Peptides against a protein of PDB entry 3ESW. Designs and how they scored, part 4

Target 1, 322 residues: chain A of PDB entry 3ESW
Amino acid sequence: NNIDFDSIAKMLLIKYKDFILSKFKKAAPVENIRFQNLVHTNQFAQGVLGQSQHLCTVYDNPSWHSIVLETLDLDLIYKNVDKEFAKDGHAEGENIYTDYLVKELLRYFKQDFFKWCNKPDCNHCGQNTSENMTPLGSQGPNGEESKFNCGTVEIYKCNRCGNITRFPRYNDPIKLLETRKGRCGEWCNLFTLILKSFGLDVRYVWNREDHVWCEYFSNFLNRWVHVDSCEQSFDQPYIYSINWNKKMSYCIAFGKDGVVDVSKRYILQNELPRDQIKEEDLKFLCQFITKRLRYSLNDDEIYQLACRDEQEQIELIRGKTQ

## One batch from the design tools (peptide; aimed at target 1 D6 A9 L13 Y16)

Design b2_p16_6_s4 (made by RFdiffusion4, then SolubleMPNN; its pose is not in this set)
Fold by OpenDDE base, seed 1:
Structure b2_p16_6_s4 (fold): chain B 322 residues (1-322), chain A 16 residues (1-16)
Amino acid sequence: as target 1 above (322 residues)
Amino acid sequence: NENKKLAEELLKKLEE
């Protein structure tokens, strides 16, 4: 029996594709019930759902992308990217250009564009006066601050002149293009939008232990790459666990095409108890939200993303960045 | 784990 191995291989590939596609069909009634019960009974699950409703879609705004590109010094950015790309003699192919772009955007953002704000400068005394600022607490936004998705305003008194300075914690990334200052939240929010504005595949990573960063999908490396705008860091997922000796429990990535538990990429030591949700329930939750985000995609797009997901899961299990 | 094993077996069969 001349086993037509080519025919069998084709048939197996078709069956595999159909099997993968079947996993992304509309949720069965039992899965909907499980999801509803989980988000109503588990606070962590409700938090992940709430974040996904914002973070997975908010950065897919063409008007915002245009405003970003009009605001950045694109001539400087591309000049620096071209300079670094030319050093390698193009031996690594065209896909490496986007890695150079992300590295330059990290440099540009930290060195030229955005400022870390532990305490604001005094509005009356001027620049480099943050050392004279005493925190008085936090308040709700005023009528002007409320226009820019501001939930909290930090209040400071100047020890030198006695005047009050307000530091609104804006969540509107377009307002952050004007203010150009903040902490990890403002940095990650605006930097995520910046990367998206260049047409890149980007995820927002939330860490339960009060830090946030990005992931960029590198076509050159064919994987998700750690990107931290605060640290000017590219492909250094170990910095939190190893360099900072940070204790962590959960890292969740939010993107337009899915929600993924990426804890295994970043939690290399000093793991805190993962007691907020059952591991099976977290896996179910992330998969359920991911399916919903992909409902409008065609079969080929779903299949390509599913293959990418599988490669990432293999990477996360092996603990080796390929 | 079963899907990974199946994928690895399928890949191995495609390389053969």
Scores: peptide ipSAE 0.006, ipTM 0.381, DockQ to the pose 0.097
OpenDDE base, seeds 2, 3, 4, 5: peptide ipSAE 0.000, 0.005, 0.000, 0.000; ipTM 0.344, 0.385, 0.332, 0.331

Design b2_p16_7 (made by RFdiffusion4; failed a check: too like the target's own chain)
Pose (drawn by RFdiffusion4):
Structure b2_p16_7 (pose): chain A 322 residues (1-322), chain P 16 residues (1-16); non-standard residues A184 YCM
Amino acid sequence: as target 1 above (322 residues)
Amino acid sequence: SQSEDLVKELLEKLEE
C-alpha cells in the first residue's frame, strides 16, 4: 500500500472549495438575529457596523476616481516612479512596480500635495501665522460648507487682527482635494481614495485609540502592506506600538471585499485590555459583514478572496509573513 | 512529503 497522497491531496482541495462556497452563502435567519441583536447588546459592534457602511463601498466611485486623477500631477508621479524603477526594481520586477507607485504616492502626498493643520493660518494675516489664533470652540457648518458633508466647524480668532478663520471638518474627500489640508482624519480619507483611484486594492484601518491609516495589497509581497500617509510610511506596522510607544487595544480594517480584525499586525506591545466585546462575537461580526459584502460575487471570486483572508489569518495568528 | 503535509493541513481545515 504505497498510499497515494497526490490523489488524496488533489481530492480535498476539491472538497475544501465546497466547504468554502458553502460558508459564503445564504444568511440563514438563525445567525441573522445573532447579528441584528449583537448590534444592540454592544456598541463596539454598532461602531464597526456603522463604519463598515461609511467606509467599504464609499471609495469605489469612478466619478471621484477620475477627478482625483485629473487633479493629481500624474506626469510627476509616474516620472519619479519610473526613475526609481530605473535604479533596478528587484530581479523579479514581478508587480513590484505597483509598490514603487504606492511609495511615490506617499511622497507626493506629503512632500507636495497635502498639508497638516493644527490651528489654521489666519485668513487675512499672512500664511505662516497660526500660533496667534486662540480658538472659540466649534459649531455647525454654514450653508456653503454644509454641502461637503461637514459636521463641525472649528472657529478661531486672530489676536493680531480680530478676524475669524474657520476650519471646517469635511468628509467629502473631493472637497479635500481643494482645501489640501487637515489632520489623520482627512489625510487618511483622501489618501485611501487616492490609492483606490489607481485601482489598487485598499483598506481603511481604524485604531480605537484615535488614529487611522491604510492597508494596500502588494501582489509583489503577496500580502497586505501597511501604509500611513501622515508618516509617509510604507511597511512599518510597528511604528505605532513600538516607535511611538502608543498603547492600543483594537485595530479594524475596512474595504469593498471585507472587514477584518488586524490588531495582531499592529498591537505588538503596550497592549491594552481588549474589554469591549466578546472576542467570539467580534469574529462573528466581521465574518457576517464580510459575508454580506459578497452576495453578488461569483464562485471563483468568493473562493479566491476567502483564501487571501486565510493566508492573512495565518500571518496574524503566527508572528510573521509567508 | 509535501503532499502528505498538504493532506494533513486540508483535513484540519475541513474539521473546522

Design b2_p16_7_s4 (made by RFdiffusion4, then SolubleMPNN; from b2_p16_7, 9 letters changed)
Fold by OpenDDE base, seed 3:
Structure b2_p16_7_s4 (fold): chain B 322 residues (1-322), chain A 16 residues (1-16)
Amino acid sequence: as target 1 above (322 residues)
Amino acid sequence: NKNEKIAEELLKKLKE
């Protein structure tokens, strides 16, 4: 009896699809209980949930996308993308164009658009006066600053004129389009929105050890790609662990379609203890939140995303096969 | 059918 391998494969794929889809059905009562208990008893889990409630959806705002696209020099950006794309001999319509776009956005953002702010310039003395600024501490936002989702304001005194300069830490990315300055938080926040505004699939990566960056899904590379706006870095996940010799414990990616522990991509050495949550509980938490984020998706969308998730997990386990 | 049984067994192994 000739085994019809093609028939078996087709049947297996159908059954597998059904199995995968079954995992994304409404959570069983036991899973809900486990989730509730976890977020109520584990502070790290509560933090991840809280971040997911904001970061997974905040950037999916069409009005913000329009404002971003109206603010950026799109003519310059696309001119540069087209130039570099053509130099490398690529034909129009290739998926690799998006990689060139992200690389140009990194360049444009760091070189032409946004500024690193260790200390602000003196509001009275003008440009290039940050060297004269002494930190006095932090305080709450005033009435004006509070309009732009400001949690804290850093206060500086000018050593030259004695005036006080406020550096509000805005969380409103639209306000950051105006201020065009900040640290890793402001950089990543606005840059995440910028990438989203180009219709890209983007995740916000939170590192427990006080850094943040992006990932975007490259259709050309068929994987999530590390993107750090502060470093103008594309596909260099090793920069933190290797180049900076940074010690890290957790890297969590937050996107519209899921929450993923991406620590294995970035923590290549100098791993700190992962003692904030049980590994099984973290996996469960990320899967549970991801499941909730996908409740409104159709079966085909769920299946495609599940396939992507599986490929990512394989990548994270195997390491980069050189 | 035989093919369905094989597919089910393969799926069981993939779930482990």
Scores: peptide ipSAE 0.077, ipTM 0.828, DockQ to the pose 0.241
OpenDDE base, seeds 1, 2, 4, 5: peptide ipSAE 0.057, 0.058, 0.061, 0.066; ipTM 0.796, 0.791, 0.801, 0.808

Design b2_p16_8_s4 (made by RFdiffusion4, then SolubleMPNN; its pose is not in this set)
Fold by OpenDDE base, seed 3:
Structure b2_p16_8_s4 (fold): chain B 322 residues (1-322), chain A 16 residues (1-16)
Amino acid sequence: as target 1 above (322 residues)
Amino acid sequence: SDELIKKALKLLDLMK
């Protein structure tokens, strides 16, 4: 009896697809109860849920994408991308062009467009006066600042002229296109929107130890790639643990299609205690939120994303980012 | 193809 191995392989692939799709069906009542209990009893879980409700969807705004593309010097950006792409030759195919685009956007953003603001310049004395600024503390936004999703305003006094300068911490990325200054939060917020405006698959990565960055899905590399706008960094996930010797406990990635614990990509040494939630509960939470984000997708979209997720999990276990 | 069979077998192991 010649065993038709090809027929068996096809049947197994069909059964596997059905099994994967079955995991993304509507949550069972027991899973909903577990989720509700977790977010009501665990503060870290509540924080992850709250962040997901904002970060997973806020950047999927077509009107914002149009404003971004109208504000950036697209002629300069594409001129530079074309120039760098032409140097390496076309041997690596069309998919690598997007990697060159992301690298140019990192350069353009840091060198030509946005500024780091440790302390603001004095509004009265003008440029390069931040050295004369003394922090007085933080306060709530005024009526004008409140229009741009401002949570806090840092207050500074000029040691030279005695005037007060306000540094609003705006969360509206459209306002950041005007102000063009901030710290890691403002940098990552606006840069995430910029990448999304070019139609890229992007995640916002939150680190519990007060840093934030992006991940971009490279079709050329066929994986999620580390992107830090503050550092003009592409595919250098080791910079925090190794170069900065930073101690970290959690890195969580937030995207339109899922929430993923990416700690294993970035925490290579100096791991802090992961004591905010049980590991099994964090895994359940991320999977549950991801499942909800995919409820409107068709079977083919769900299957493709599930295959991508499986490859990422294998990568994170093996430590093979390169 | 040997690759499809290997993939199918790996998938069966993940379903156990």
Scores: peptide ipSAE 0.022, ipTM 0.569, DockQ to the pose 0.755
OpenDDE base, seeds 1, 2, 4, 5: peptide ipSAE 0.022, 0.014, 0.022, 0.014; ipTM 0.618, 0.530, 0.601, 0.523; seeds 4, 5 fail the geometry check

## One batch from the design tools (peptide; made by RFdiffusion4, then SolubleMPNN; aimed at target 1 F19 Q311 Q313; its pose is not in this set)

Design b2_p19_4_s3
Fold by OpenDDE base, seed 4:
Structure b2_p19_4_s3 (fold): chain B 322 residues (1-322), chain A 19 residues (1-19)
Amino acid sequence: as target 1 above (322 residues)
Amino acid sequence: SEEEIQEELRRLAEKILKE
């Protein structure tokens, strides 16, 4: 009896696909109750939900993508990408070109485009005067600043001229294309939009211990790749735990297709207590939000994303960057 | 993990289709 292995394999794949798709069906009433109870009773869960409602969708704005592409020096960017790509002897059409693009965007953003702002320069004294600035505190935005999703304005006094300089913490990434300065929040916000504007799969990673960065899905590496615009870092998830010796408890990735606890990728040592939520409840929460984000996708898209999720979970468990 | 088991099953199925 020649076992038709091809027929069996096809049947197994069909059943497997159906099984995976069944997990992404509309949540049962019991799951909805669990979700509602969790977000109403757990502040961390409410925070993750709130962030997902913004971060998972805000960067999927075609109008913003156009503005970004019009603002960047695309000729310089692609010239540098092509130069580095050619230098390494790669042929055109390889998925690796996108990795070179992301690396150049990191370079361009940090070196040519955006500025780190611990303290602003004095508006009166001009450039390189931040050393003369004394923080006076923070206040709410004025009427003009409020137009650009500003939650807080840091106030500084110049020790030289006595004038006040305002540093609005804008959350509007289009405004950041104008201001071209900020801290990790502004850097990550605008850089996430920049990567999205090139049609890339990008996640925003929130760390509870006051840092944020990106992940890019490399089609060449077939995995999520750490990307930190502040550090001009590509595929260096260890920099926080090892190089900075940073203590961390939670890293949550927010993308258009899901919310994922990526703590295992970044928390390699000095783990802080994960006491904000039960691990089972966090897993449930991320899965529940992810299901909701995928409700409009077709069965093939859901299946491909589920396969990607499984590969990522294996990577996170094994600690092997493939 | 459930995810590892599922991926292994998928890989096995894909392997069978390539043989």
Scores: peptide ipSAE 0.018, ipTM 0.547, DockQ to the pose 0.619
OpenDDE base, seeds 1, 2, 3, 5: peptide ipSAE 0.022, 0.015, 0.014, 0.016; ipTM 0.569, 0.510, 0.505, 0.548; seeds 1, 5 fail the geometry check

## One batch from the design tools (peptide; made by RFdiffusion4, then SolubleMPNN; aimed at target 1 I314; its pose is not in this set)

Design b2_p20_1_s4
Fold by OpenDDE base, seed 1:
Structure b2_p20_1_s4 (fold): chain B 322 residues (1-322), chain A 20 residues (1-20)
Amino acid sequence: as target 1 above (322 residues)
Amino acid sequence: NIIKELFEKLLQEELKKLLK
């Protein structure tokens, strides 16, 4: 009897799919209890949950996407992308075009669109006066600043004219399209929205040691790709640990479809103690939040994302063994 | 071995379809 190996393989795939789907079913009561206890008792877990409630969904706003696309110089962007794509992209197929797009968006954002702001210019003295600014501290937002999701306002005094300049730390990315300045938080916030506005799969990566960046899922490379708008960096996850010699403990990625501990991608050396949460509890937390984010998805979408997740996990494991 | 190879092949094909 010729064993129909193809039939057996198909049956195994069906069973495998069912098994994967079973993992994304509604959490059991025991898992809910574990989750509630974890976020109630562990401050780090509570922080991750709080961030997920914002970062996983805030950028999925079609109205914001339209505003972004209307604000950017799309003609310039696509002209540059087309130029780079024409050099070598045709051989690799259409999927590589998106990589060129992200690279151009990094260039455009840093060089043409947004500004790094260590200190603001003096509102009275005008441009290029930041050198004359002395920090006085921070305060809460005023009534106008509060309209744009501002949590804190940095206060500066001009050494030349003595006037006070306010630097609101806006969290509204639409306001950032107007102000076009900030630090890593504002850069990453707006750039995440920009990438999302082009229909890309994007994650916001939070590092506990006071830095933030993006990841985008490259269909060409078939993986999550490091993207740092501040550094105009594409696929250079090593820059923090190696180039900066930065010490880090946690890197958590937040996307619409999941929350993932991506520390293994970025923490290559100088690892700080991971003492904020038990590793198993962090793994559980990320998986639990990810399940919740996927509750509305159909079985095929769940399966596709689960397969992507597994590939990422394999990548993250292999990177440590090399 | 043959079943494993076929399974891996089919899995890769399905993954490629899902990631297109």
Scores: peptide ipSAE 0.020, ipTM 0.480, DockQ to the pose 0.679
OpenDDE base, seeds 2, 3, 4, 5: peptide ipSAE 0.018, 0.018, 0.017, 0.008; ipTM 0.543, 0.492, 0.469, 0.452

Design b2_p20_3_s4
Fold by OpenDDE base, seed 2:
Structure b2_p20_3_s4 (fold): chain B 322 residues (1-322), chain A 20 residues (1-20)
Amino acid sequence: as target 1 above (322 residues)
Amino acid sequence: SAEDFVAEKLKKELKEKIEK
């Protein structure tokens, strides 16, 4: 009996779609209880939830996207993208253009737009005076700084003129378009907004060991791609574990459509103990938050995202970018 | 597409289960 494998496959795909959709329906009372208990009893879970409430939604602001696009030198950016695309991009199809765009945005951001600020320049002595700055500590924001979601201000004294310079750690990415300086937090914050402003699928990756970066979903590569604005890095997830020999325990990606443990992509060696939460509880937490983020999506959107999630999970298990 | 990938995966897994 020639088993019509194609007919059976179609029937299974329908059942599989229904099964997937069933997982994304409204949470059962038992799941809600488990979630509430987890976030009330586990500090790490509470932290992940708190981050998700901000990072999963804050960058989906059309007004901010407009301000970003008005602030960037789009003519320069697209000129450079077109130039690189003209070399090899036509052979690979139109989807590769976005990869060239992200690579140019990395270049533009690091080379032309934003500045690394280990220590600020002296406000009195002017440019290139950071060498003369001594840290005095940190304090709360003043009334002006507080307008721009500033939680901490680093205080520096100039060894030359004796004046105090404030380095506010702004979390408002629109303010960062003005200040154009910061550390990994400011870099990743603004760069995440920049990528979102081009209509890209972007995640903010939080590493417990004091680093942050982006991922963007490449339609050309059909996967999540590592993007670090500080390093001008594209598709180099190994840089932390291998190049920096960094020890890490958790990498959590936050996007509009989900929260994902991406630790397996970045923690290739020197893994620190994952003792902050049970693995099963972390998996449950990420799935539960992801489910909530998708409540307003239709069945087709949910299914497409679930298929993408499955591909990513397979990638993370195999350790090979297909 | 991601859907096509899942479809092919399921088809393969099904085929492997039927051939065993």
Scores: peptide ipSAE 0.072, ipTM 0.673, DockQ to the pose 0.857
OpenDDE base, seeds 1, 3, 4, 5: peptide ipSAE 0.052, 0.030, 0.047, 0.055; ipTM 0.650, 0.621, 0.643, 0.652

Design b2_p20_7_s3
Fold by OpenDDE base, seed 1:
Structure b2_p20_7_s3 (fold): chain B 322 residues (1-322), chain A 20 residues (1-20)
Amino acid sequence: as target 1 above (322 residues)
Amino acid sequence: SEELKKALELIEKLLKKLEE
């Protein structure tokens, strides 16, 4: 009896696809109750939900993508990418081009485009006067600053001239294209938008211990890749735990297609207590939000993303970037 | 054949997780 192995394989694939798709169906009433109870009773869960409502969707704005692409020196960027890509002689295939693009965007952003701002320069004394600035505290935005999604304005006094300089912490990434300065929040916010503007799959990674970065899905490497615009870092998830010896508890990735606990990728040592939420509840929360983000997708899109999710989960468990 | 191989690998991995 010639066992039609191809027929069996096809049948197994169909059954597996159906099984995966069944997990992405509309949440049962019990799951909805669990979700509502969790976000109402657990502050960390509420925070993750609140962040997901913004970070998962805000960067999917075609008008913003156009503005970004019109603002960047695309000729310089692509010239540099083409130069680096040509060195490999195309041996690694076309998918590696995108990795070179992200690496160049990291270089361009840090070296040519954006500035780190610990303290602002004095508006009166001009450039390179930040050393003379004393923090006076923070206040709410004025009427103009409020137009650009500003929640906080840092106030500084110049020790030389005595004038006050305002440093608004803008959350509008389009305003950041103008101001071209900030800290990790502004850097990651605008850089996430920049990567999205090139049509890349990007996630915003929030670390509870006051840092933020990106992940990019590399088609060449077939995985999520660590990207930190502040550090000009590509595929170095260890920099926080090992190089900085940073203690961390949670790293949560926010993307258009899902919310994922990526703590295992970045917390390699010096783990802080994970006491903000039960592990099972965090897993449930991320899965629940991810399901909601995918409700409008077709079965094939859901299946492809689910396969990607499973590959990532295996990577995170094994601790080996294959 | 490559899609089939990936699917089989995923099934094997899923089965291992279900046995955990």
Scores: peptide ipSAE 0.016, ipTM 0.526, DockQ to the pose 0.409
OpenDDE base, seeds 2, 3, 4, 5: peptide ipSAE 0.015, 0.009, 0.016, 0.016; ipTM 0.507, 0.467, 0.512, 0.481; seed 5 fails the geometry check

## One batch from the design tools (peptide; aimed at target 1 A9 L12)

Design b2_p21_4 (made by RFdiffusion4)
Pose (drawn by RFdiffusion4):
Structure b2_p21_4 (pose): chain A 322 residues (1-322), chain P 21 residues (1-21); non-standard residues A184 YCM
Amino acid sequence: as target 1 above (322 residues)
Amino acid sequence: EEVEEKEEEVEELEEKIEELE
C-alpha cells in the first residue's frame, strides 16, 4: 500500500472549496439575531458596525478617483517612481513597481501635497503664524462648510489682529484635495482615497487609541503592508507599539472586501487590556460583516478572497510573514 | 522527500476542513 497522497491531496482541495463556498453563503437568520443583538449588548460592536458602513464602500467611487487623479501631479509621481525603478527594482520586478508607486505616493503626499495643522495660521496675518492663536472652542458648520460633511468647526482668535480663523473638520475627502491640510484623521481619509484611485487594494486601519492609517496589498510581498501617510512610513507596523512606545488595545481594518482584526500586527508590546468585547464575539462580528460584504461576489471571488484572509490569519497567529 | 511534502499537505488540508466543521 504505497498510500497515494497526491490523490488524497488533490482530493480535499476540492472538498475544501465546498466548505469555503458554503461558509460564505446565506445569512441563515440564526446568526442574524446574534448580530442584530450583539450590536445592542455592546457598543464596541456598534462602533465597528458603524465604521464598516462609513469606511468599506466609500472610497470605491470613480467620480472621486478621477478628480483625485486630475488633481495630483501624475507626471511628477510616475517620473520619480520610474527613476527609482531605474536603480534596479529587484531581480524579480514582479509587481514590485506597485510597491515603488505606493512609496513615492507617500513622499509626494507628505513632502509636497498635504500639510499638518495643529492650530491654523491666521487668515489675515501671514502664513507662518499659528502660535499667536488662542482657541475659543468648537461649533457647528456654517452654510458653506456644511456641504462638505462637516461636524465641528474649531474657531480661533488671532491675538495680533483680532480676526477669527476657523478650521472646519471635513469628511469629504474631495474637499481635502482643496484645503490640503489637517491632522491623522483627514490625512488618512485623503490618503486612503488616493491609494484607491490607483486601483490598489487598500484598507483603513483604526486604532482605538486615536490613530488611523492604511493597509495596502503588495502583490510583490503577497501580503498586506502597513502604510502610514503621516509618518511617510512603508512597512513599519511596529512604529506605534515600539518606536513611539504607544500603548494600544485593539486594531481593526476596513475595506471593500472585508473587516479584519489586525491587532496582532501592531500591538506587539505595551499591550493594553482588551476588555471591550468577548473575543469570540469580535471574531463573529467581523466574519458576519465580511460575509455580508460579499453576497454579490461569485464563487471564484468568494474563494480567492477567503484564502487571502486565511493566509493573513496564519501571519498574525504566527509571529511572521510567509 | 516528495512523499513527505505531500503527506504534510494532506494533514494541513484535513486540519483546515476540521476547523471549518

Design b2_p21_4_s4 (made by RFdiffusion4, then SolubleMPNN; from b2_p21_4, 11 letters changed)
Fold by OpenDDE base, seed 1:
Structure b2_p21_4_s4 (fold): chain B 322 residues (1-322), chain A 21 residues (1-21)
Amino acid sequence: as target 1 above (322 residues)
Amino acid sequence: SRKKELEQIVKELLKKIKELE
């Protein structure tokens, strides 16, 4: 009796697919209750939910993508990408081109486009006067600043001329295309939008210990890749724990298709206590939000994403990112 | 009958996998 291995394989794949799809069914009443209780009783969980409601969807705006592409020097960007691709890329397939694109966008953004702003220049004295600026504190936005999703304005006094300079912390990434300056928050916010505008799969990574960065899904590497616009860094998840010797507790990635605890990718040493939420509850929370984000997807899309998720989880457990 | 038997085995395996999760 020739065992039809092909038939068995097909049947196994069908049953496996059904099993995976069953995990993404609408939440049972008990799961909804657990979720509601968790977000109402745990402040960290509420924070993750609040961030997901914004970060998972805000960058999926076609109008913003158009504005970004109209603002960037695309000719320069693609010229540089083509140059680097011509050196190394032909042997490695077409998918590597996107990695070169992301690397060039990192270069372009840091070197040509955006500026780090620890302190603003004096509006009266002009450029390179930030050294003369003394912080006076923070206040709410004025009527004009409020138009651009500004929650806080840092106030500075010039030691030379005595004038006040305002540094509004804008959360509107389109306004950041104009201002061209900020700290890690503004850098990551605008850079996330830039990557999304090129049609890339991108996640915003929030670290509890006051840093933020991106992840890009590389089709060439077939995994999520660390991307930090502030550092012009590509695929260097170790820079925080090893190079900076930074202590960290949580890194949470927010994307259109899910919320993922990526702490294991970045927290390689000097782990701080993870005491803000139970590990099981955090896992549940991320999975629950991810399911909700995928409710409108078809079975094939859900299955493909679930397979990707599984590979990422295996990667995170094995610690073999490189 | 063989297909049904294999389907049952797969169902049982899937149940076991679910229990391990």
Scores: peptide ipSAE 0.009, ipTM 0.435, DockQ to the pose 0.143
OpenDDE base, seeds 2, 3, 4, 5: peptide ipSAE 0.008, 0.008, 0.008, 0.008; ipTM 0.415, 0.428, 0.410, 0.451; seed 3 fails the geometry check

